# Peptides against a protein of PDB entry 1EBD, part 82

Target 1, 138 residues: chain A of PDB entry 1EBD
Amino acid sequence: KASYEGKVAAEAIAGHPSAVDYVAIPAVVFSDPECASVGYFEQQAKDEGIDVIAAKFPFAANGRALALNDTDGFLKLVVRKEDGVIIGAQIIGPNASDMIAELGLAIEAGMTAEDIALTIHAHPTLGEIAMEAAEVAL

## One batch from the design tools (peptide; made by RFdiffusion4, then SolubleMPNN)

Design b2_p22_3_s2 (from b2_p22_3, 12 letters changed)
Fold by OpenDDE base, seed 3:
Structure b2_p22_3_s2 (fold): chain B 138 residues (1-138), chain A 22 residues (1-22)
Amino acid sequence: as target 1 above (138 residues)
Amino acid sequence: MEKKEEALRKIRALREAEAAAA
């Protein structure tokens, strides 16, 4: 957050005003397993009156996670029911700290669960779990 | 800083809730 705000401030000072948007500010905990989040949590969305789908997929069902013998945790997408737009994501599991970036990009771009589901991910990779979770939301 | 701290708190709560439900 501080780095992002600093960038916006620097751009404004340079004569290029930029809007501050906190929707896709990631948070990471480098624990074992790692935890990462971006955008809305499910309950946070509900508290604000947003009707959401919480689409969850476990690492235990991911081919790369199985090959690595590192299958604890899951990926969760928070999807707005009205239009299918992804408004939040949480990951508990292997490489969560890096994998959250794809979902941050998706949220910033206003992508839907369908957009992620239709994006081909390399096989076998941990990243495929985002595609699988997106399919759950369809 | 405040928003980040709130996010971290919610991540910890999520982990605990999922562990309790497992």
Scores: peptide ipSAE 0.018, ipTM 0.519, DockQ to the pose 0.032
Fold by OpenDDE base, seed 5:
Structure b2_p22_3_s2 (fold): chain B 138 residues (1-138), chain A 22 residues (1-22)
Amino acid sequence: as target 1 above (138 residues)
Amino acid sequence: MEKKEEALRKIRALREAEAAAA
């Protein structure tokens, strides 16, 4: 948050106006398993009156996670029902701290669950779990 | 539901194309 705000301020001073948007600022906890979140939590969205789909996919069903013998946890997408736009994501599991970046990008770009579902991910990778969760959200 | 089915068909087609290229 602080670095993001600093960058926005610097860009504004340099003559490049930018808006502060906190929607897609990730939070990471480097525990075992790692935890990462970006955007809305499901309950947070509901509390604000946003009708959402919470799409969850377990690492236990991910080929790379199985190969690594590291299958604890899941990925959850929070998808706005109105337009299918991803507004939040949570990951508990292997490499969550790095994997959250794809979803942060997706949220910032206003991508839908369909966009992620239709993005072919390399096989086998942990990143495929985002694609699988997106398919659940369809 | 209809939109989902269409999306799934597209996904399957893309995966088949990827598998063919692999």
Scores: peptide ipSAE 0.019, ipTM 0.425, DockQ to the pose 0.062
Fold by OpenDDE base, seed 1:
Structure b2_p22_3_s2 (fold): chain B 138 residues (1-138), chain A 22 residues (1-22)
Amino acid sequence: as target 1 above (138 residues)
Amino acid sequence: MEKKEEALRKIRALREAEAAAA
């Protein structure tokens, strides 16, 4: 957050139009398991009157997580029903702090659950869970 | 609905290909 705000400020000082947009700024807690979030939480979207699908997939069903014996938690996508656009994501589980970057990119780019679902992820990887959660939203 | 159904078909095809390669 502070780093992004600093970059925006520097760009503004340099005469470039820029605004602080907190939607795509991730929040991470480096606990065990790690927690990460970007964009809307489900309840935040509902409070703003956005009709959403909360698509959840557990690490207990992820092949890499099973192989690592680290299966606590889940990935949740918050998907706008109207157009399938991903507007938020939360991860509790292994490597959440790094995995949130894919979803931050997706949200910033206005990608849909379909875009993620059809993106090939290497097997077996923790990252496959994003694809699986996206399929739940379809 | 039509787009979703098409997406699901593509996903199934990809998973089958992955299973064959793995």
Scores: peptide ipSAE 0.015, ipTM 0.395, DockQ to the pose 0.063
Fold by OpenDDE base, seed 2:
Structure b2_p22_3_s2 (fold): chain B 138 residues (1-138), chain A 22 residues (1-22)
Amino acid sequence: as target 1 above (138 residues)
Amino acid sequence: MEKKEEALRKIRALREAEAAAA
């Protein structure tokens, strides 16, 4: 966040229009398990009148997580029902701090749950959980 | 800073809910 704000400030000084949008900025807690979030939370979307699907998939069902014996937590996608666009994501579990980047990219690019579901992820990897959660949202 | 703090609070709440449901 601080780095992003600094970049926005630099762009403003350079004469380029820029605004801080915290919806697109990831938040990470380096606890055990790690926690990460980007975009809308489910309740936040509902409070703003956005009709959403909350698609949750547990690490306990992920092959790589099982192999690592690190299965606590889940990945949640917040998907707008109207068009299937991903507007938020939360991860609690192994490598959440790095895995959130894929979903941040998806949100910024305006991707749908279908786009992620149809993207092949290597097997077995923790990253497959994003694909699995996207399938739940379909 | 305020929006980040709010996000972190929500993340913590989510983890607590997960732990309670486990």
Scores: peptide ipSAE 0.016, ipTM 0.481, DockQ to the pose 0.034

Design b2_p22_3_s3 (from b2_p22_3, 12 letters changed)
Fold by OpenDDE base, seed 2:
Structure b2_p22_3_s3 (fold): chain B 138 residues (1-138), chain A 22 residues (1-22)
Amino acid sequence: as target 1 above (138 residues)
Amino acid sequence: MAKKEEALARIRALREAEAAAA
């Protein structure tokens, strides 16, 4: 967050139009398991009157996580029900700190759960969990 | 439900194509 805000400030000083979008700013905790979040939490969306689907998929069902013997946690997508647009994501589990970037990109691009679900992820990878969670949201 | 099934059918077809190309 601080780095992103610093970049926005630098761009403003340079005379380039820029804005802070707090929805797409990731937050990461490098614990064991790692925690990462971007965009809306489910309850935040509900508090704002947004009808959402919270699609959750566990690492215990991910082939790469099983192979690594690191299966604690889950990925959650927060999807706006009206149009399927991804508005938030939370990850607790292996490589969450890096995996959140894909979902940050998806939110910034205005992608839907269908867009992620239809994106082929390499097998077996931890990244497949995003695809699986997106399928749950359909 | 219909939209989901359509999407899942496309996904399965893509996975099969990827497996054939591997």
Scores: peptide ipSAE 0.024, ipTM 0.458, DockQ to the pose 0.059
Fold by OpenDDE base, seed 5:
Structure b2_p22_3_s3 (fold): chain B 138 residues (1-138), chain A 22 residues (1-22)
Amino acid sequence: as target 1 above (138 residues)
Amino acid sequence: MAKKEEALARIRALREAEAAAA
C-alpha cells in the first residue's frame, strides 16, 4: 500500500495525472506460520448484512505443503452468495505473505469463486490451495 | 479427482442455467 501510494504521489509530482483506486488492501504478518489477509473477514461481511460463504481448505490436504512437511494452517475465501464474487481472503500457513497477492488481484478484478476454480494452478504447488478453496465455495 | 469432476459438473450446470436465463 505505502509503496503504491508513493508511486502515485511521485507520478503526480512529475506532472502526470495518477489516481489511487483500490478495493482491497493486503495485510501480512511474518510470523511462523505466516498470516495474510485481504478484503472482508467472514464476520465483517456478516456484520454488514452480506450473506457469504466461508470456504476453507487446509494446507494439510495440499500436496506441496505435504512435500515440504509444512502443513499448518489453511486458506479461507469469503464469497458473496448473491453473485459468487470473492470479497475477502485469509491465509495462515506457508508462503501466505506471497500467496495473498493472487487473491488481492481476484478481489480487485471482481472475480468469482468459479473463476479461481477454473484457473489452472501448477501441480504440486502451494497456490493450488486457492483453487481448492474456490471449489469448496461452488 | 472425483471431487474435481463434481465441481466441474456444478459449474456446467450453473453455466447452462445462466444461458437459459439470458
Scores: peptide ipSAE 0.020, ipTM 0.485, DockQ to the pose 0.027
Fold by OpenDDE base, seed 3:
Structure b2_p22_3_s3 (fold): chain B 138 residues (1-138), chain A 22 residues (1-22)
Amino acid sequence: as target 1 above (138 residues)
Amino acid sequence: MAKKEEALARIRALREAEAAAA
């Protein structure tokens, strides 16, 4: 967050139009299991009157997580029903702190659940759980 | 529902094409 704000400030000082957008700012807790979030939580979206799908996929069903014997938790996508755009994501589980970056990128780029579902993820990897959750959201 | 079914069909087709190309 601080680094991003610093870049925006530098661009503004240099005379370039810039704005701080906190929608896709990730938050990470390095606990066991790790927790990571970006964008809207489901309840936040509902409180603002956004009709959403909360698509959840468990690490217990992920091939790499099973192979690692580290299957606690899940990935959740918060998807706007009107157009399928991903507006938030939460991960509790292995490598959540790194995996949240893909979803931050997706939110910043205005991608849909379909875009993630149609993106080929290597098998078996922890990362393919994003694709599985996106399929749930379709 | 129709949109979901169509999207899933496209995903299946892509996966099949990739498997054939591999």
Scores: peptide ipSAE 0.020, ipTM 0.450, DockQ to the pose 0.055; fails the geometry check
Fold by OpenDDE base, seed 1:
Structure b2_p22_3_s3 (fold): chain B 138 residues (1-138), chain A 22 residues (1-22)
Amino acid sequence: as target 1 above (138 residues)
Amino acid sequence: MAKKEEALARIRALREAEAAAA
C-alpha cells in the first residue's frame, strides 16, 4: 500500500495524475501456511450491498499440493453475481504470497470467473487452484 | 447446478478445441 501510494504520488508530481485504488492492493502474511488477500472479503462486499458468490476450493484437492504434502488451506474467490466479475480473493496455503498476484491482476483488469476458468493452467501446479475455484463460481 | 454444469461443459469443449489446435 505504502509503496503503491508512493508511486502514485511520484507520478502525480511528474505531471501524470493517477488515483489510488485500494481494491487491487494485496495483503500478505508470511506465516506457515502463508495468507494472502486482494480486493473484497465476502463479508465486506455484503456489507456494501454487493451480491456475491464466495467460491472456495481446498488445496487438499490440488494435485501439486498433494504431491508436496502441503494441503492445508484453500483459495476463495469473491465474485459479483451480476456480471461474474472477480472483486476479491483470499488464499491460505502454499505459495499464497505469490499466487495472489494472478488474482490481483484479474481483479485490476475486471476479469470474470469465467475468464479464469477458461485460462489453461500448467499441470500439476498450485496455480490450478485458481481455475478450480473459478469453476466453482460459475 | 444445471447452469454450472452447462458452463463447465462449454469450458471443457473450448479446452479440448485449444488442445487439438496446439
Scores: peptide ipSAE 0.021, ipTM 0.463, DockQ to the pose 0.048

Design b2_p22_3_s4 (from b2_p22_3, 12 letters changed)
Fold by OpenDDE base, seed 1:
Structure b2_p22_3_s4 (fold): chain B 138 residues (1-138), chain A 22 residues (1-22)
Amino acid sequence: as target 1 above (138 residues)
Amino acid sequence: SARKAEALERIRALREEEAARA
């Protein structure tokens, strides 16, 4: 079990089943809206037989996004059901290129959705959306 | 890297899906 979990965690961090370099490399597109990803995509995880929760929260429900009049898109957390560990994240929306860093850190550290949900985020900020998505995963 | 390239394609696809639904 420990070996399996270790392998899955390593693959999750790298976002690739054949990865030997366990660094969550962010992928960013500076478009309008911006989009960014780190770790597993939902379908990628499913294809590898990982049972996941895809927790999605829209920017339209984020106070800062509303204040900025920039509410397109969402944040999605890919959470492993077995232990609640975050193994991937995707952001489409305002400041996605910078916001992905928090989630990269969380994935690298093996944090759970609960860890993020219990982390107080400044209000109102775009970053709160990570906390909101984490709560969805609980 | 190949991994990053794949992720870029996936996120672009996800963006397109979102745009199509909006």
Scores: peptide ipSAE 0.505, ipTM 0.885, DockQ to the pose 0.035
Fold by OpenDDE base, seed 2:
Structure b2_p22_3_s4 (fold): chain B 138 residues (1-138), chain A 22 residues (1-22)
Amino acid sequence: as target 1 above (138 residues)
Amino acid sequence: SARKAEALERIRALREEEAARA
């Protein structure tokens, strides 16, 4: 029951009231670089008629990634234009498998890009990239 | 599970696209 309710809630937050196609389940590929996703992909949202902003920020511009000499990839936020709510996120890069959890939480909580942009992230960290991508969406 | 499988394929595709651009 709780799982089902979470599914319905996540879909509703993402702008789709139907529980038929839950897309908020995290997906991780432990490749090099790592890949992770939660919620809507950009094209997926568009195909469902959701007007979105795709905000992309590269690890090459992240201080911690530079310090680690691991700068491949990016973080992408999929943001619903109508209200700024985050409905999806994709990460390709260092620690993507763990970093996706923050975005999963944000989506489940119905947070906006502004909410994340205004959340202070420690410096320098890989996690700052979420804040940076959120700022791009504003 | 099918939904997760689709997401996995999408993210793998996105990775490959990024690698091609790099």
Scores: peptide ipSAE 0.507, ipTM 0.884, DockQ to the pose 0.034
Fold by OpenDDE base, seed 3:
Structure b2_p22_3_s4 (fold): chain B 138 residues (1-138), chain A 22 residues (1-22)
Amino acid sequence: as target 1 above (138 residues)
Amino acid sequence: SARKAEALERIRALREEEAARA
């Protein structure tokens, strides 16, 4: 069991099966809206037999996004059901290219959705959406 | 490199899929 858990954790951090590279590499598209991803996509995790929660929160419900009149898109967290560990994240929306870094750090550190939910984010900011999505996963 | 290329394709596909559902 410990060996299995270690393998799954390593693959989650890397975003794919790997024996060498365990660093989650961010992917960014500077379009309008911006798009960014790190770690597992939901379907990718399911295809590998990982039971996940896809926690989605829209920018239309974020105070800063509303104030900026820039509310298209969402943040999605891919959370492993067994232990609540974040194994992937996708952002489509304002400042996605910068916001993905927080989630990359969380994945590399092996953090849970609860860790993000309990982290105080400044108000009002776009970054609060990570906290809101984490709360959805609880 | 191949991993990043795959991720870029997946995120573009996700954007298109979400736009179609909205």
Scores: peptide ipSAE 0.498, ipTM 0.884, DockQ to the pose 0.033
Fold by OpenDDE base, seed 4:
Structure b2_p22_3_s4 (fold): chain B 138 residues (1-138), chain A 22 residues (1-22)
Amino acid sequence: as target 1 above (138 residues)
Amino acid sequence: SARKAEALERIRALREEEAARA
């Protein structure tokens, strides 16, 4: 199982062009609230046999979001349980279309939730929510 | 492209789910 999961993940990150595109290309909808995704959704990962942690953090708990009176939604990280590598992210909320880029970079670079959690984010910012979600995944 | 389209549908679904819970 672990071997299979590793293979699937490797294929997603560095394998077939389609898999690379799936991971690397963000999907953004400029709605209100905005929504954005990169990499795996939780259920997609599960369907492929990847054991994941789905770490969710609400904008209602983000200081900048509160200050802006725009607290709808959340950020979700999809983290491979075996090694903590981020394989997907979804954001529904303010500035999702821009915030997804950090997570796209993290996924492309093969970073872990710990990497994000240990990265200092400016305070107070919407972007801190990525750090908060990463901490949830630990 | 097709994968992106699928992701768009999934994220829209997630948005709707969140809206329904609110």
Scores: peptide ipSAE 0.501, ipTM 0.884, DockQ to the pose 0.035

Design b2_p22_4_s1 (from b2_p22_4, 9 letters changed)
Fold by OpenDDE base, seed 5:
Structure b2_p22_4_s1 (fold): chain B 138 residues (1-138), chain A 22 residues (1-22)
Amino acid sequence: as target 1 above (138 residues)
Amino acid sequence: SAAALKKAEELAKEAKAKLEAE
C-alpha cells in the first residue's frame, strides 16, 4: 500500500496524473498456509449494499495441489451480480502470495468472472483454481 | 491417484451446489 501510494505521488509530480485505487491493492500474510487478498471481502460488499456472488473453490479439488500433497485452503472470488465484474478475491493456500497478482490485474482491468473462466490456464497448475472459481460464479 | 481425482470432482460439485443454494 505505501509503495503504491508513493508511486502515484511520483507520477503526479512527473506530470502523469494518477489516482489510488484501493480496491486493487493486494495484502499478503506469509503464514502456513499463505493468505492473500485483493479488493472487497464478501461481507464488506454486502455491508455497502452490493449484491454479490461469492464463488469458493477448494485446493483439495485442484490437480496440482493434490500432486503436491498441499491441499489446505481455498480461493474465493467476490463477483458483482449486476454485471459479473470481479470486485474482490481471497486465497488461503499454496502460493497464495504470488497467485493473487493475476486477480489483482483482473480487478484493476474491470474483468468479469467470464473473462477469467475463458482464460486458459496450464494443466495441471495451482493457477487453474482461479478459473475453476470463476466457472462456479457463472 | 484415481481416488484423489474422484474426490476432487466431488468437492467441485459440492462447491457449486453451495453457491447455488445461497
Scores: peptide ipSAE 0.016, ipTM 0.466, DockQ to the pose 0.036
Fold by OpenDDE base, seed 2:
Structure b2_p22_4_s1 (fold): chain B 138 residues (1-138), chain A 22 residues (1-22)
Amino acid sequence: as target 1 above (138 residues)
Amino acid sequence: SAAALKKAEELAKEAKAKLEAE
C-alpha cells in the first residue's frame, strides 16, 4: 500500500496523470500457509450491494500442491454476476504471495472469469488453481 | 479434502483481519 501510494505520488510529481486505486492493491501475510488478497472480499461486495459469485477451489485438488505435499488452503475469486468481471481474490496456501499478482493483473485489466478460464496454465502448477476457480465461477 | 477446506476457512477468518489491515 505505502509503496503504491509512493509510486502514485512520484508519478504526480513527474506530471503524469495518476490516481490511487485501493481495489488493485494486494495485501500479503507471509505465514504458514501464506495469505494474500486483492480487491473485494465477498462480504465487502455484498455490503456494497454488488451481486457476486464467490468461486472457491482447494489446493487439495491441485496436482502440483499434491506433488509438493502442501495442500492446505484455497483460492477464492469474487466475481460480479452482472458481467462476470473479477473484482476480488483471496489465496491461502502455497506461494500465495506470488500467485496473487496474476489476479491483481486480471482485476486491474477488468478481466472476466471466462478470460482466466480460457487462459492455458502450465501443468502441473500451483497457478492452475486460478484457472480452476475461474471455471467454477462460470 | 473437505476437512482441509474447513481448516482453510478458519485460517481465512484469522487471516482476513490481517489482510484487510494491509
Scores: peptide ipSAE 0.025, ipTM 0.512, DockQ to the pose 0.271
Fold by OpenDDE base, seed 4:
Structure b2_p22_4_s1 (fold): chain B 138 residues (1-138), chain A 22 residues (1-22)
Amino acid sequence: as target 1 above (138 residues)
Amino acid sequence: SAAALKKAEELAKEAKAKLEAE
């Protein structure tokens, strides 16, 4: 957020148009395991009256995570029930800080869980967990 | 595994509090 605001300010000073209102700004905590979030938390969506599916998939079921012996955590997708659009995501686990970017892109683009589920992810990778969580949301 | 999920949920509770505070 701070870096984004700094960029917007710099672009404004330079006289360039800058998008100020992104739908999703990621947050990352570089702990062990890493934690990352973008868009709505499940409860935030519910508090706003959005009917959501919270689809969770554990790293313990991810082939790459198993191979790395780093299986703590999960990925959660917050999916709007009416249209299947992804409105939030949380990742606790290996490489969460980088993996959140795919989901940030998906949210900004208005993609659905189906879009992610139908996207081929390389095997075996940690990133496959996004596809697996998306399949849970279907 | 059920044990891994339970541990993940505990971590998520702590992580959520940190993420919401940022």
Scores: peptide ipSAE 0.023, ipTM 0.539, DockQ to the pose 0.217
Fold by OpenDDE base, seed 3:
Structure b2_p22_4_s1 (fold): chain B 138 residues (1-138), chain A 22 residues (1-22)
Amino acid sequence: as target 1 above (138 residues)
Amino acid sequence: SAAALKKAEELAKEAKAKLEAE
């Protein structure tokens, strides 16, 4: 967060228009299980009048999580109903702190749930859960 | 597991309050 704000400030000083946007800045708690979030929570979107789909997929249904015997938690996508664009994501579970980066990229790029659902993820991996949650949103 | 999902949802509620403050 601080480094991002510093970059925006440096760009402004250099004569480049820039704004601080906190939407795609991840927040991570290194607990057991790990917790990570980027963009909107479901209720935040609703409070702003955004009609959303909350698509949730459990690690208990992920092949790699089963193989690792680490199946607690889930991934949730917050998807805007109007256009299918991903506007938020939350992960509670294994490797959440690293896996949130893919979803941060998706939000910054304005990707849809369909874009993630159609992206091939290696099998078996924890990362497949993003694809599975995206399929739930369709 | 339904029990595992319920536990995860409670953890998510607790974590949400922390994450929204960041």
Scores: peptide ipSAE 0.024, ipTM 0.521, DockQ to the pose 0.274

Design b2_p22_4_s2 (from b2_p22_4, 12 letters changed)
Fold by OpenDDE base, seed 3:
Parts: sequence; structure tokens; C-alpha cells
Structure b2_p22_4_s2 (fold): chain B 138 residues (1-138), chain A 22 residues (1-22)
Amino acid sequence: as target 1 above (138 residues)
Amino acid sequence: SMEKLKEAEELAKKKKAELEAA
């Protein structure tokens, strides 16, 4: 966060665009499976000229999802390629409506995929999927 | 299984489209 803020300040002083208006308002559909989204979709970012990495990890590879026999769907992170900052996330799968909050917080805080990848998640939990997707983005 | 994963991805694509349209 501190390094990001420093970069934003330097770019602003230089007269260059430095801030992206993140739409960090979560959207949830309580279907089966649940769907949740926050920030940019991959195509929205591309349409605005942002070079992104789309990192996806399936619930079929998550230990808790397997134990619950509820493995449909995946988590996707939309990561800005130049600095690794998370600018969007989509979850389709178990507990998506609650799990989106972690990623909303990450986007608002200007966190990188590395920040999430290095955050210890309890094992086995559905929440580990965020860490796994973040590792894909590295 | 790979088959179940493919089915899940297709379902996810449909749900994503619905979410983007909302």
C-alpha cells in the first residue's frame, strides 16, 4: 500500500494519470452455485486499455470444497499486469456471497496478488481458493 | 474429474454473463 501510494503521488506530480476508479461495490446473486463479483471484469479492463492477467482456480481443486462435495465453479482474479495490483474478482461457487468480502477489502486497500498469496489461510477452508488463485497470477 | 470441471466452467460462464448483464 505504501509503495502504491508513493507511485500514485509521483505520477500525479508528473502530470500523468495515476488513479483508477475501482468499482469496489460487490454484486451478489444467491443462485446455486452462488455468484459474486467486485471491481473489474477482465473484458471491462481490456476495453479501458488496462493490460491484465486473469488468474483462475477451480473449486474442484479445493480441499474443503471436495470434503463438502460442492466443487462447481471457480474464483477469478483480475490483476493489473504492470504492478500486480488486484482490480477485480469474480467467484462462482460455494459461499461466494461471503468470500467476496476478502477480495473487496484487498481491492480497496490496493493490494497485490502477492499480498494475497503470502497471506496464510486456514486449512482446509473454502477461503484458500483466493490464495491459490493469487499464486496463479504470480 | 476433468469432465466435471468442464461442466463447472460452462456453468460459470453462463452465470458470469448474467452477472455482467445485471
Scores: peptide ipSAE 0.022, ipTM 0.447, DockQ to the pose 0.100
Fold by OpenDDE base, seed 2:
Parts: structure tokens; C-alpha cells; sequence
Structure b2_p22_4_s2 (fold): chain B 138 residues (1-138), chain A 22 residues (1-22)
């Protein structure tokens, strides 16, 4: 049930009309699990001719998520291959509505996957998943 | 994309095993 609700919510977020610039504006759906997005989706970037890496890491491999017994979902980073800059992020899972803020900041600041990968996150926290996904993108 | 997905899956398996062993 939770997995289905998360998928539906994520699809709703992805369906935004192209007429509205959502690159700098986060979108949140307070479903169970929560869904959040900021910047480009992978397909949106590809449709605009941007060569990207989609780096995905599951909450099932996050220590805090395991401790909370709330491991549904994942975090995805959309990284531009040319320079490693993060241009989008999607989160389905626990505390997605708050966690998206870190990635929104990273995108606005023009940070790279390497910048996030090298940023120490407290252990164990849900936020570590951003670092783990960034490492995948390297 | 496929390569990065495999890397993510391998990393996830490793991390999960480490967490379960701790």
C-alpha cells in the first residue's frame, strides 16, 4: 500500500506542465511515504538534451531508516555529466519533505556530486542518504 | 545509467550487510 501511494505521488510531481519553471521550486506530497522533488527529473533533462547521471540510493540501506523501521523508497540525484553539477533531486521516503531542502540548497549553489559526497553527515541519520547517492554519482 | 544503477545496487547491498552485522 505504502509503495503504491508513493509511486502515485511521485508520478503526480513528475507531471508538471513545462510552462512553469520548477527548477528552483521544491514540490512536496505528504503521502506515506512522503515524496519530494526539486530541479530536473532525469527525463526532463534528457528531453532538453542534457547528458545526465541518475544516482539512486535506497532507504533500505540507510542506518537511521532501518532503526525507524521505515525503509520504503529512495533518493535520486540528477547530475550533469559535463561538470558533475547536481541539477535535480527526488526523494520518496521518510522525512522527504524536510530532506529536500539540503538538495535544493546544493542545486541553487551549483554544487557537484563530489561536494555532497565529501560533506560529512551525522551518523546515523536519514540525511546520510544524500551523501551515499552522491558517491554513486562519482 | 545501467552502470550507475549496478554501482548503486552493489553499494546498497554492502551497506545493508554492514548495518545488519553491526
Amino acid sequence: as target 1 above (138 residues)
Amino acid sequence: SMEKLKEAEELAKKKKAELEAA
Scores: peptide ipSAE 0.028, ipTM 0.589, DockQ to the pose 0.037
Fold by OpenDDE base, seed 1:
Structure b2_p22_4_s2 (fold): chain B 138 residues (1-138), chain A 22 residues (1-22)
Amino acid sequence: as target 1 above (138 residues)
Amino acid sequence: SMEKLKEAEELAKKKKAELEAA
């Protein structure tokens, strides 16, 4: 947030039209396991009357997580039922702080769960969990 | 589409197997 705001401010000062419009601001806690979130939580969406699917996939079922013996937690996608658009994501688990970037990008771009599900992820990687969760949402 | 998804899943499965073997 601060970095982006700084960039926008610098551009504005330099005479370039720019505005801060936040869509997907990640929040990260560097705990063990790490926690990361971007966009809507499931309950937030429900409170606003958005009908959502909360698609969850556990790290315990991820091959790379198993190989690393670091299987605590899960990835959750918050998907709007009307159009399948990803509007939020939460990760508790290994490398959550970095993995949230893929989902932030997806939300910013207005991607659907299908878009993520159709994206080939390398095997074995922690990142596969995003694809697996997206498939759950379909 | 669901058909495209299934095709992509099979392709992904193949790709993953190749990566795992490499």
Scores: peptide ipSAE 0.017, ipTM 0.404, DockQ to the pose 0.018
Fold by OpenDDE base, seed 4:
Structure b2_p22_4_s2 (fold): chain B 138 residues (1-138), chain A 22 residues (1-22)
Amino acid sequence: as target 1 above (138 residues)
Amino acid sequence: SMEKLKEAEELAKKKKAELEAA
């Protein structure tokens, strides 16, 4: 967040108007397990009157997580029902701090759950959980 | 190991099926 805001400030100093868009700004807690979030939480969306699907998939069902013996937690996608656009994501589990970047990109680009569901992920990886959660949202 | 990976994948498959059945 600070780095992103710094870039916006630098652009302003350079004479290029820029706005800070917090939609895809990730928040990470480097705990064990790690926690990461980007965009809307389910309840935040509901509080704003956005009809959403909360698609959740556990690391306990992820092959890489099992292989690593690190299966605590889950990935949750917050998907706007109207158009299937991903507006938020939360990850509690292994490598959440890095995995959130894919979802941040997806949100920033206005991608849908279908886009992620159709994206081939390397096997076996923790990142496959994003695809699995996206499939739940369909 | 390869065996461990196979076991993990089978377990994942089982857990996924359980999730889908719920």
Scores: peptide ipSAE 0.020, ipTM 0.457, DockQ to the pose 0.027

